# Ledger of designs, part 30: peptides against a protein of PDB entry 8OXM

Target 1, 371 residues: chain A of PDB entry 8OXM
Amino acid sequence: FKAEFRLAGGVNLPKIIDCVGSDGKERRQLVKGRDDLRQDAVMQQVFQMCNTLLQRNTETRKRKLTICTYKVVPLSQRSGVLEWCTGTVPIGEFLVNNEDGAHKRYRPNDFSAFQCQKKMMEVQKKSFEEKYEVFMDVCQNFQPVFRYFCMEKFLDPAIWFEKRLAYTRSVATSSIVGYILGLGDRHVQNILINEQSAELVHIDLGVAFEQGKILPTPETVPFRLTRDIVDGMGITGVEGVFRRCCEKTMEVMRNSQETLLTIVEVLLYDPLFDWTMNPLKALYLQQRPEDETELHPTLNADDQECKRNLSDIDQSFNKVAERVLMRLQEKLKGVEEGTVLSVGGQVNLLIQQAIDPKNLSRLFPGWKAWV

## One batch from the design tools (peptide; aimed at target 1 F364)

Design b2_p14_7 (made by RFdiffusion4)
Pose (drawn by RFdiffusion4):
Structure b2_p14_7 (pose): chain A 334 residues (1-279, 317-371), chain P 14 residues (1-14)
Amino acid sequence: FKAEFRLAGGVNLPKIIDCVGSDGKERRQLVKGRDDLRQDAVMQQVFQMCNTLLQRNTETRKRKLTICTYKVVPLSQRSGVLEWCTGTVPIGEFLVNNEDGAHKRYRPNDFSAFQCQKKMMEVQKKSFEEKYEVFMDVCQNFQPVFRYFCMEKFLDPAIWFEKRLAYTRSVATSSIVGYILGLGDRHVQNILINEQSAELVHIDLGVAFEQGKILPTPETVPFRLTRDIVDGMGITGVEGVFRRCCEKTMEVMRNSQETLLTIVEVLLYDPLFDWTMNPFNKVAERVLMRLQEKLKGVEEGTVLSVGGQVNLLIQQAIDPKNLSRLFPGWKAWV
Amino acid sequence: STKLEATLAELEAL
């Protein structure tokens, strides 16, 4: 074990450690004290199940739809450990870096990130109209730059297109799975982009199962589909590869709702922390019902096709009205 | 609760 450890930041102060194995290769682990990783263990297990289901299905096997997973090992009710992701860089560090940010490098005339943050802080005390107007003004003077990422990393057109296609597929699949699982904490620091495979990886998974509505600032989107992601998917935008991949993933999930419910039914017997406190779990049953409604496409008794559900999700995600009400720290304009 | 508070503090730190 290495004698030194680093802090990853945050109120809980997670610890980062390095271990040297028998082969001598250093491996980085993240021990997360005062936090419950059992929910993250369930998220990783359902991620692996979805990846396996996508691999089994011939339609998705050809499209090589995969979900990037990292091992999470719970150690106690209030602690655990997880595998650190190597060879990845944060999206916000690439895009909105103060020193060498992509938006500053490409578009010096556009508004800086500090100006946008100042405007968002000044407008949180305003009403809906002022928030919508400021958001539209910010979007007018802040063009997406993320499309140049592979252009700056993959000079060969074949490799560039391959990495772009893998990025688009990974974004579609992660977005579909996050909507199904109700993932809400999807700001720039929770998503890591690989420098080689260009596949997005979700690392935080801190809050899910429709927990953004519980937060003071509700999460009005099911997944992150901001202007930067859409521009980086290509000229075609959401239409094309993203829509088809979403439809295929939704079809696979409708075909495997039995396996998904079997995986998620681990609750109701060993409830995790932050639940059933302050004296057939209530909130567990509620989230199971919500997941079942999402999977069956019933909601309030209405039937919705896979294509219609995908179109509705795209409309909700790209709607500026929903983006205006989001948390300023979520970087909806980014 | 603690996760919600920690998440909110993280968002505010941004």

Design b2_p14_7_s1 (made by RFdiffusion4, then SolubleMPNN; from b2_p14_7, 5 letters changed)
Fold by OpenDDE base, seed 4:
Structure b2_p14_7_s1 (fold): chain B 371 residues (1-371), chain A 14 residues (1-14)
Amino acid sequence: as target 1 above (371 residues)
Amino acid sequence: SSRLAATVAELESL
């Protein structure tokens, strides 16, 4: 290990360290402290399995449909080493960085990211109708710019076209795999884009198995397909390549039902894998910027001697696991709202749900559904 | 994790 470290931005101030391997190669690593990387590590393994399924199928293999993975080495329940995704940027940093974000650069007369967030926070406790109206006003005055990512990074027109296709395929694969695994919506800082491949890397996989639906502000979309995510696909948007890649990914997932159920069952009952949403995690994920001042990290682990009878905990856990497995089985059968859909019908429903301004307007404002 | 790694290894061996 080199003696020097850099801080990565963010609340947990992860340390970027350079290490020399036994092969003499320098490798950059991210050391996270005070973060449970076990869920990330498990989800990376599930993504690798999904990738194996996608590589076995000729139609998905020809399209190079993969979910990008990164190396995770959990060191403890609160620490680990991540592969530093060198040459990636958070889509939120590219889009809505306060100084030089693409929205400010390309749309200087639009609302600022701060103005958008403020407007949506003001209506957070209001009716769905009021949220929708304000969301539509925000969207009208905050136009998508993510098309410029590929235009800035790839100056050659042939390369630009290929990279835009790679991006579109990456969004499709991650959206469908993410839906099957119940990852839900993804905060714009938790989606990295590779500056060389234009592929997405999903990080901080702390919400899985539809646990986003039990947050204080429940998720209302199957995956992140916001206006900027769509704008990055170019003029075709969700049509053509994206839709076809979603359908081919969903086809592989549905045809792999038994395998996926077996895998998820093993995970849900792994005592080392706590995937359940807890109130503290829910508060952390949906914390208001104003509430950051009072969470002193002094929650000593000792005071949760709530003697819940072991039997009631186990029965509650088993019922949650069974519900997750049943919902996964429904998804893999194409059962949506009690109706069996074709792959095309299911993918269409999911796309419509993900792009619906009514669903987007109901999301937690901190996750910036207008981006 | 260990059971998942075993299941992954089994699936990679198929």
Scores: peptide ipSAE 0.008, ipTM 0.480, DockQ to the pose 0.023
OpenDDE base, seeds 1, 2, 3, 5: peptide ipSAE 0.000, 0.000, 0.000, 0.007; ipTM 0.345, 0.348, 0.403, 0.504; seeds 1, 2, 5 fail the geometry check

Design b2_p14_7_s2 (made by RFdiffusion4, then SolubleMPNN; from b2_p14_7 with T2S K3R A13S)
Fold by OpenDDE base, seed 2:
Structure b2_p14_7_s2 (fold): chain B 371 residues (1-371), chain A 14 residues (1-14)
Amino acid sequence: as target 1 above (371 residues)
Amino acid sequence: SSRLEATLAELESL
């Protein structure tokens, strides 16, 4: 380990440490000191399995459909080491960095990222109608710019096109697999983009199995398919490559139903894998930036051994696990809202749900649905 | 841009 470290920013102030391996190679490591990395480690194993399924299918293999994975080494319940995704940037840092974000550079006359956030925070406790109206005003005055990521990074037109294609495929694959697994909390800081491959890396995988739907502000979209995410695909948007890659990914997932159910069942009943949403985690995920000052670090998670009868806890846990498995089975059968859909019908419904401004306007303002 | 997009939309339809 080098004696020097850098701060990666954010609430938990993760430390970037340079380590020299036994092979003499320098490796950057992100040391998280307050997060349980076991959830991330388990979800990375699920993504590796999904990648194995995608590589076995000829159509998904030809399209190079993969989810980018990273190495996670959990050290304790509150600490771990991540292999830092070298050459990645959070999409939020590229798009809405306060100093030199792409929105400010390319759209200087639009609302600032701060103005958009403020407007949506002001209506957070208002009706769905008021949220929708303000969201539409924000969207009109905050136009997408994510097309410029590939244009800035890839000056050669042939390379630019290939990278935009790689991006679109990465969005499609991660969106469908993320939906199947019920992956939540897909805010702009939890999605990284690789500056060399244009592929997405999903981080902070602690909201899974639709646990985002039980947050105080429920998640209303199956995955992140916001206007900037779509703008990065180029002129075709969600049509063509993205839709086909979603359909091919969904075909592989549905055809792998037994394997996926068996693996998720093992994970849901693993006593080392706490996937359930708790009130403290819910508060943490939907904290207001203004409320950061009063949460003294004295929330010892250990003291909520509320001796609820072990029997009632186990019965409640088992019922939640059974419901998660049932919903996973429905998704893998194409059952949406009590109707059996074709792969194309299911993918179309999910795309429509993800781009619906009524669904997007209902999200927690910290999710930044206008980006 | 548009012509290359069309040609590869065709190549991925194959």
Scores: peptide ipSAE 0.015, ipTM 0.473, DockQ to the pose 0.014
OpenDDE base, seeds 1, 3, 4, 5: peptide ipSAE 0.008, 0.009, 0.013, 0.006; ipTM 0.561, 0.569, 0.549, 0.483

Design b2_p14_7_s3 (made by RFdiffusion4, then SolubleMPNN; from b2_p14_7, 7 letters changed)
Fold by OpenDDE base, seed 1:
Structure b2_p14_7_s3 (fold): chain B 371 residues (1-371), chain A 14 residues (1-14)
Amino acid sequence: as target 1 above (371 residues)
Amino acid sequence: SSRLKATLEKLNSL
């Protein structure tokens, strides 16, 4: 290990360290403290299995449909080492960095990211109609710019085209796999883009199995397909390559139903894998920027007094696990809202749900659904 | 877990 470290920013102040392996190769590592990396590690294993399924199918293999993975070594419930995704940037940093973000650079007369967030926070407790109206005003005055990522990074037109296709395929694969696993919407800082491949890397997988639907502000989209995410695909948007890659990914997932159910069942009943949403995690995920100051976790251990019988806790857990498995089985059968859909019908419904400004306007403002 | 690893190994061997 080198004696020096860099801070990656964020509340937990993760440390970027450089390590020389026994092979003489230098590797960057992210050391997270006070964070449970077990969920990330488990989800990376599930992604590797999904990748194996996608590589076995000729149509998905030809399209190079993969979900990007990274190495996670959980050391404890509160510490671990991540492989640093070298040559990646958070899409949120590229888009909405306060100094040099693409929105500020390309759309200097649009609302600032802060103005957008403020407007949406003001209506957070309002009706869905008021949220929708303000979201539409925000969207009108905050136009997508993510097309410029590939244009800035890839100056050769043929390379630019191939990288935009790689991006589109990566979004499609991660969207469908993410839907099947119930990852829901993803904060813009938790989606990295590789500056060389244009592929996405999803990090901080702390919400899975539709646990985002039980947040104080429930998720209303199956995956993140916001205007900037779509803008990165270029002029065809969700049509053509994206749709076809979603359909081909969904075909493989549905045809692998038994395998996926068996895997997820083993995970849901693993006593070392806490995937359930707890109130503290829910609060942390949907905290306001103003509330960052006071939550020192003085979780005094002593409020053990709700001895809910161990039997009632286990029964409640099993009922949640059974519900997750049942919903996963429905997804893999193409059952949406009590109707069996074709792969094309299911993918179409999911795309429409993900891009619907009514659904986007209802998301937690902290997750920036206008980006 | 050991079960997950065994299931993964079995899936990688198929």
Scores: peptide ipSAE 0.016, ipTM 0.561, DockQ to the pose 0.022
OpenDDE base, seeds 2, 3, 4, 5: peptide ipSAE 0.010, 0.009, 0.015, 0.000; ipTM 0.551, 0.538, 0.542, 0.291

Design b2_p14_7_s4 (made by RFdiffusion4, then SolubleMPNN; from b2_p14_7, 4 letters changed)
Fold by OpenDDE base, seed 5:
Structure b2_p14_7_s4 (fold): chain B 371 residues (1-371), chain A 14 residues (1-14)
Amino acid sequence: as target 1 above (371 residues)
Amino acid sequence: SSRLENTLAELKAL
């Protein structure tokens, strides 16, 4: 290990440590402290399984549909080593970095990322109508720029085109797999882009099985398909390659129903895999930057209310697990809002839900739905 | 080996 470390930023201040392997290769490692990396490790195993299913199908294999995975080595309940995704950047850092973000560089007369955040925080406790109006004003004055990522990184036109296709396929695969698994908390810092492959790497997988819907501000979109995400696909947007890759991914997931249900059932009842949303985690995920000062975790959450009979806790857990399995089965059957949809119908509904400015305006401001 | 690891191994072997 080198004696030097870098901070990756974010609330948990993860340490980037460079290590030299016994093979003489330098490898970056992210040491997350205070996070349970077991959730990430388990979800990476599920993604590897989804990739195996996608590689078996001729249509998804030909399209190279894969969800990017990273190595997670949990060391303890509060520490682990991630293989730092070398040559990746958070999409939020590229887009909305305060000093040199793509929005500031390409759209200097638009609202700043700070102005957008402020406007949406001011209406956070307001009606859905007021949130929608302010979100539309923000969107008018904060135009997409993510097309410039591939243009900056890939100067050769043929390489540029191939990388834009790789990006579009990565968004499609991760969106559908993420939807099936109910992956939440898809803010711009939890999605990395590989600067060499243009593929997305989803990190911080602690909100799964639709637990984002039980947050104080519920998640209202199935996946991140915001204006910048769409702009990165180029002139076709969500049509053509993206839609077809979503449909082919969904087809493989639906045809793998028994396998996916069996795996998720094993995970939901694994006592070592805490997938449930707890109130402290919910507060942490939707904490305001202003609220960092006063939430000393008074560890005096009175142990008294935890004497709900162990039987009632177990019964409540089992009912939540059963509900998650039922909802997963519905998704894999194409049941949406009590209606059975075709693969194309289901994918279309999910795309419409994900791009709907009414749904996007209702998200927690920290999710940055305008980016 | 967890039941998950076995199921994942079986799935990799298919």
Scores: peptide ipSAE 0.024, ipTM 0.655, DockQ to the pose 0.023
OpenDDE base, seeds 1, 2, 3, 4: peptide ipSAE 0.018, 0.015, 0.020, 0.016; ipTM 0.618, 0.627, 0.629, 0.613; seed 1 fails the geometry check

Design b2_p14_8 (made by RFdiffusion4)
Pose (drawn by RFdiffusion4):
Structure b2_p14_8 (pose): chain A 334 residues (1-279, 317-371), chain P 14 residues (1-14)
Amino acid sequence: FKAEFRLAGGVNLPKIIDCVGSDGKERRQLVKGRDDLRQDAVMQQVFQMCNTLLQRNTETRKRKLTICTYKVVPLSQRSGVLEWCTGTVPIGEFLVNNEDGAHKRYRPNDFSAFQCQKKMMEVQKKSFEEKYEVFMDVCQNFQPVFRYFCMEKFLDPAIWFEKRLAYTRSVATSSIVGYILGLGDRHVQNILINEQSAELVHIDLGVAFEQGKILPTPETVPFRLTRDIVDGMGITGVEGVFRRCCEKTMEVMRNSQETLLTIVEVLLYDPLFDWTMNPFNKVAERVLMRLQEKLKGVEEGTVLSVGGQVNLLIQQAIDPKNLSRLFPGWKAWV
Amino acid sequence: DSIYSFVTLKEMQE
């Protein structure tokens, strides 16, 4: 074990450690004290199940739809450990870096990230109209730059297109799974982009199962589909590879709702922390019902096809009205 | 390898 450890930041102060194994290769682990990783363990298990189901289905096997997973080992009710992701860089560090940010490098005339943050802080005390107007003004003077990422990393057109296609597929699959699982904490620091495979990886998973509505600032989107992601998917935008991959993933999930419910039914017997406190679990049953409704496409008794559900999710995600009410720190304009 | 952080929305809203 290495004698030094680093802090990853945050109120809980997670610890980062390095271990040297028998082969001598250093492996980085993140021990997260004062936090419950049992929910993250369930998230990783359902991620692996979805990846296996996508691999089993011939329609998705050809499309090579995969979900990037990292091992999470719970150690106690209030602690655990997880595998650190190597060879990945944060999206916000690449895009909105103060020193060498992509938006500053490509579009110096556009508004800086500090100006946008100042405007968002000044407008959180305003009403809906002023928030919508400021958001539209910010979007007018802030063009997406993320499309240049592979252009700056993959000079060969074949590799560049391969990486762009893998990025688009991974974004579609992650977005679909996050909507199904109700993942809300999807700001720039929770998503890591690989420098080789160019596949997005979700690392935080801190809050899910429709927790954003509980937060003071409700999450009005099911997944992150900001202007930067859409521009980086290519000229075609959401139409094309993203829509088809979303439809295929939704079809696979509708075909495997039995396995998904079997995986998620681990609750109601060993409830995790932050629940059933302050004295058949209530919130567990509620989230199971919500997940079942999402999987069956019933909601309030209405039937919805896979294509219609995908179109509705795209419309909700790209709607500036929903983006205006989001948390300023979520970086909806980014 | 770069270092990243785990500042959640919950913590930012507090």

Design b2_p14_8_s1 (made by RFdiffusion4, then SolubleMPNN; from b2_p14_8, 9 letters changed)
Fold by OpenDDE base, seed 5:
Structure b2_p14_8_s1 (fold): chain B 371 residues (1-371), chain A 14 residues (1-14)
Amino acid sequence: as target 1 above (371 residues)
Amino acid sequence: DPLFSLISLAEMLA
């Protein structure tokens, strides 16, 4: 280990450490403190399993459909080592960095990222109609720029085209697998882009199995398919390559129903794997920047054993786990809103739900649905 | 190691 460390940004101030391996190779690692990396580690295993299923299918293998994974080594309940995703940047840093973000560089006359955030925060407690109107005003004055990511990084036209296809395939694969697993909290800092491959890396996997729907502001989209995400696909948008890759990913997931259900069942009933949303976690995920001052997490979990009979807690947990498994089974059967859909019908519904400005306007402002 | 068990379970079930 080198004696020097860097801080990564964010609330938990993770430490970037450089390590020289016994092979003489330098490896950057991220040490998270005060964070339970067990959920990230478990979700990375589920992604590796999904990748195995995708590699077995000829159509998904030919398209190189994969979710980018990273190594997670939990060291304790509150610490672990992550593989630093070397050569990745948060999409939020590229798009909406205050100094040099792509929106400021390419659209200097649009609303600032701060103005957009402020406008959406002002209507956070308002009606859905008022949220929608302000969201549409924000979107009109904050035009997408993510097409410039590939243009800046890949100057050769043939490489540029290949990398834009790699990006589109990565968005499709991660969107469908993320939907099946009910992955939430897909804000612009939880999605990295690889500067060499143009593939996405999803981080902070602490909201899974649709637990984003029970947040104080419920999640209303199946995955992140915002205007900048779509702009990165280029002129075809969600049509052609993206749609076909979603359909082929969904086909593999539906055909692997028994395997996926069995694995998720084992995970949901593992007493060492806490996937449930607790009120403190829910408050933390939707905390306002203004509220940072007073909540010193005296996470003295004083176990106020509210002696809810152990039986009532276990029955409540089992009912939640059963509901998650039932919903997973529905998704894998193509059951949406009580109707059985084809793969193409289900993928179409999910795309429409993800791009609907009414759904996007209802998200927590911290999710930045206008980006 | 629960890590090895899930990958092995996925490999056995597939």
Scores: peptide ipSAE 0.008, ipTM 0.551, DockQ to the pose 0.023
OpenDDE base, seeds 1, 2, 3, 4: peptide ipSAE 0.009, 0.009, 0.007, 0.007; ipTM 0.504, 0.501, 0.486, 0.477; seeds 1, 2 fail the geometry check

Design b2_p14_8_s2 (made by RFdiffusion4, then SolubleMPNN; from b2_p14_8, 10 letters changed)
Fold by OpenDDE base, seed 5:
Structure b2_p14_8_s2 (fold): chain B 371 residues (1-371), chain A 14 residues (1-14)
Amino acid sequence: as target 1 above (371 residues)
Amino acid sequence: EPLFGLVSLAEMLA
């Protein structure tokens, strides 16, 4: 290890360390403290399993459908080491950086990212109708620019086309796999893009198994398919390549239902794996930047012996795990809202739900659904 | 010892 470290930004101030391997290669690593990386590690293993299933299928293998993974080594319940995703940038950094973000560069007369966020925060406690109207005004005055990512990074037209295709395939694979696993909290900082491959890397996997639906502001979309995400696909948008890659991914997932259910069942009943949303975590994920000052959680562990019988806690946990498994089984059978859908019908419903401005307008403003 | 912590789910299916 090098003697020097850098701080990454954010509340938990993760440490960037450089390690020289026995192979003489330098490897950057991210050391997180005050964070439970076990969920990230488990979700990465599930993604690797999904990738194995996708590689076994001829149609998904030919399309190179994969969800990007990174190495996670949990060291304790509150610390671990992550692989530094070298050559990646948060999509939020590229799109909505205050100084040089793509929206500011390509659309200087549109609303600023700050103006958009402010407008949506002002209506956060308002009706769904008021949220929708303001969201539509924001969207009209904040036009997508993510097409320029591939245009800036890939100057050769043949490479540009290949990378735009790789991006579209990556969005499709990660969207369907993420939906099956109920992955939430897909804000613009939790999605990285690789500057060389144009593939997405999903980070911070702490909201899974549809636990985003029980947040103070429930998640209303199955995955991130916002206007900029679609703009990165080019002129066909969600049609053609994206839709076909979603359908082929969903087909592999549905045909692997027994394997997926068995693995998720073992994970849900692992007493060392806490995947449940607690009220404090739920509040933290939807905290405003302005409220950072007062909540020192004095975790006074008031040992209020709520002697809730261990039996009642266990029964409550088991009922949540059973509901998660039932919902996973429904997804893998194509059961949506009590109706059995074909792969194409299910994928179409999910796309429509993900792009619906009514669903997008209801998301927490920190999710930045207009981006 | 929780078997799942050391063996990737991909290796269990291989």
Scores: peptide ipSAE 0.013, ipTM 0.498, DockQ to the pose 0.024
OpenDDE base, seeds 1, 2, 3, 4: peptide ipSAE 0.009, 0.007, 0.006, 0.009; ipTM 0.467, 0.470, 0.470, 0.468

Design b2_p14_8_s3 (made by RFdiffusion4, then SolubleMPNN; from b2_p14_8, 12 letters changed)
Fold by OpenDDE base, seed 1:
Structure b2_p14_8_s3 (fold): chain B 371 residues (1-371), chain A 14 residues (1-14)
Amino acid sequence: as target 1 above (371 residues)
Amino acid sequence: EPLFGLYSIAEMLA
């Protein structure tokens, strides 16, 4: 290891370290403390399995449909090491950085990212109608710019076209796999884009198995397919390549139902893997930036009284696991809202749900559904 | 011992 480290920023102040391997190669790593990386590690394994299934199928292999993965090594329940996603940038940093974000550069007369957030925060406790109206006003005055990512990074027209196609495929694969696994919406800082491949890397997988639906502000979309995400696909948007890649990914997932269920079952019943949303985690994920000051978790609340019988906790956990498995089975059968859909019908429903401004307007404003 | 008893998904798919 090199003697020096850098801070990556954020509340947990993860440390960027450089390590020279026995092969003489330098490898950058992210050391997280006070964070449980077990869920990330598990989800990366599930992604690798999904990639194996996608590579076995000729149609998905021909399309190079993959979900990008990185190495995660949990060291304890509160620490671990992650592979540094070299050559990636958070889409949120590219889009809405305060100094040089693409929205500010390409749309200097639009609302600032801060103005958009403020407007949506003001209506957070209001009716769905008021949220929708303000969301539509924000959307009119904050126009998508993510098309400029590929235009800035890939100057050759043939390369630009290929990379925009790679991006579209990556969004499609991650959206469908993410839906099956119940990842829900993703904060713009938790989606990285590779500056060389234009593929997405999803990080911080701490919300899975539809646990985003039990947040204080429930998720209302099956995956992130916001206006900027769509703009990155170019003029065809969700039509053509994206839709077909979603359908082909969903087809492979549905045809691999037994394998997916078996593996997810093993993971859900692993006593070392707590995937359930706890109230503290739920609060943390939807905290306001202004509320960062006071919640020192004085974890001095006496653990005494919630000796709920270990049996009742285990029974409650098992019932949640069973419900997750049942919902996963429904998804893999194409059961949506009590109706069995074709692959095309299911994918169409999911796309419509993900792009619906009524659903987007109901999301937690901190996750920036207008971006 | 792999800390998380997770059979490598690769071993489950092999």
Scores: peptide ipSAE 0.009, ipTM 0.478, DockQ to the pose 0.024
OpenDDE base, seeds 2, 3, 4, 5: peptide ipSAE 0.009, 0.008, 0.007, 0.000; ipTM 0.483, 0.469, 0.461, 0.440; seed 5 fails the geometry check

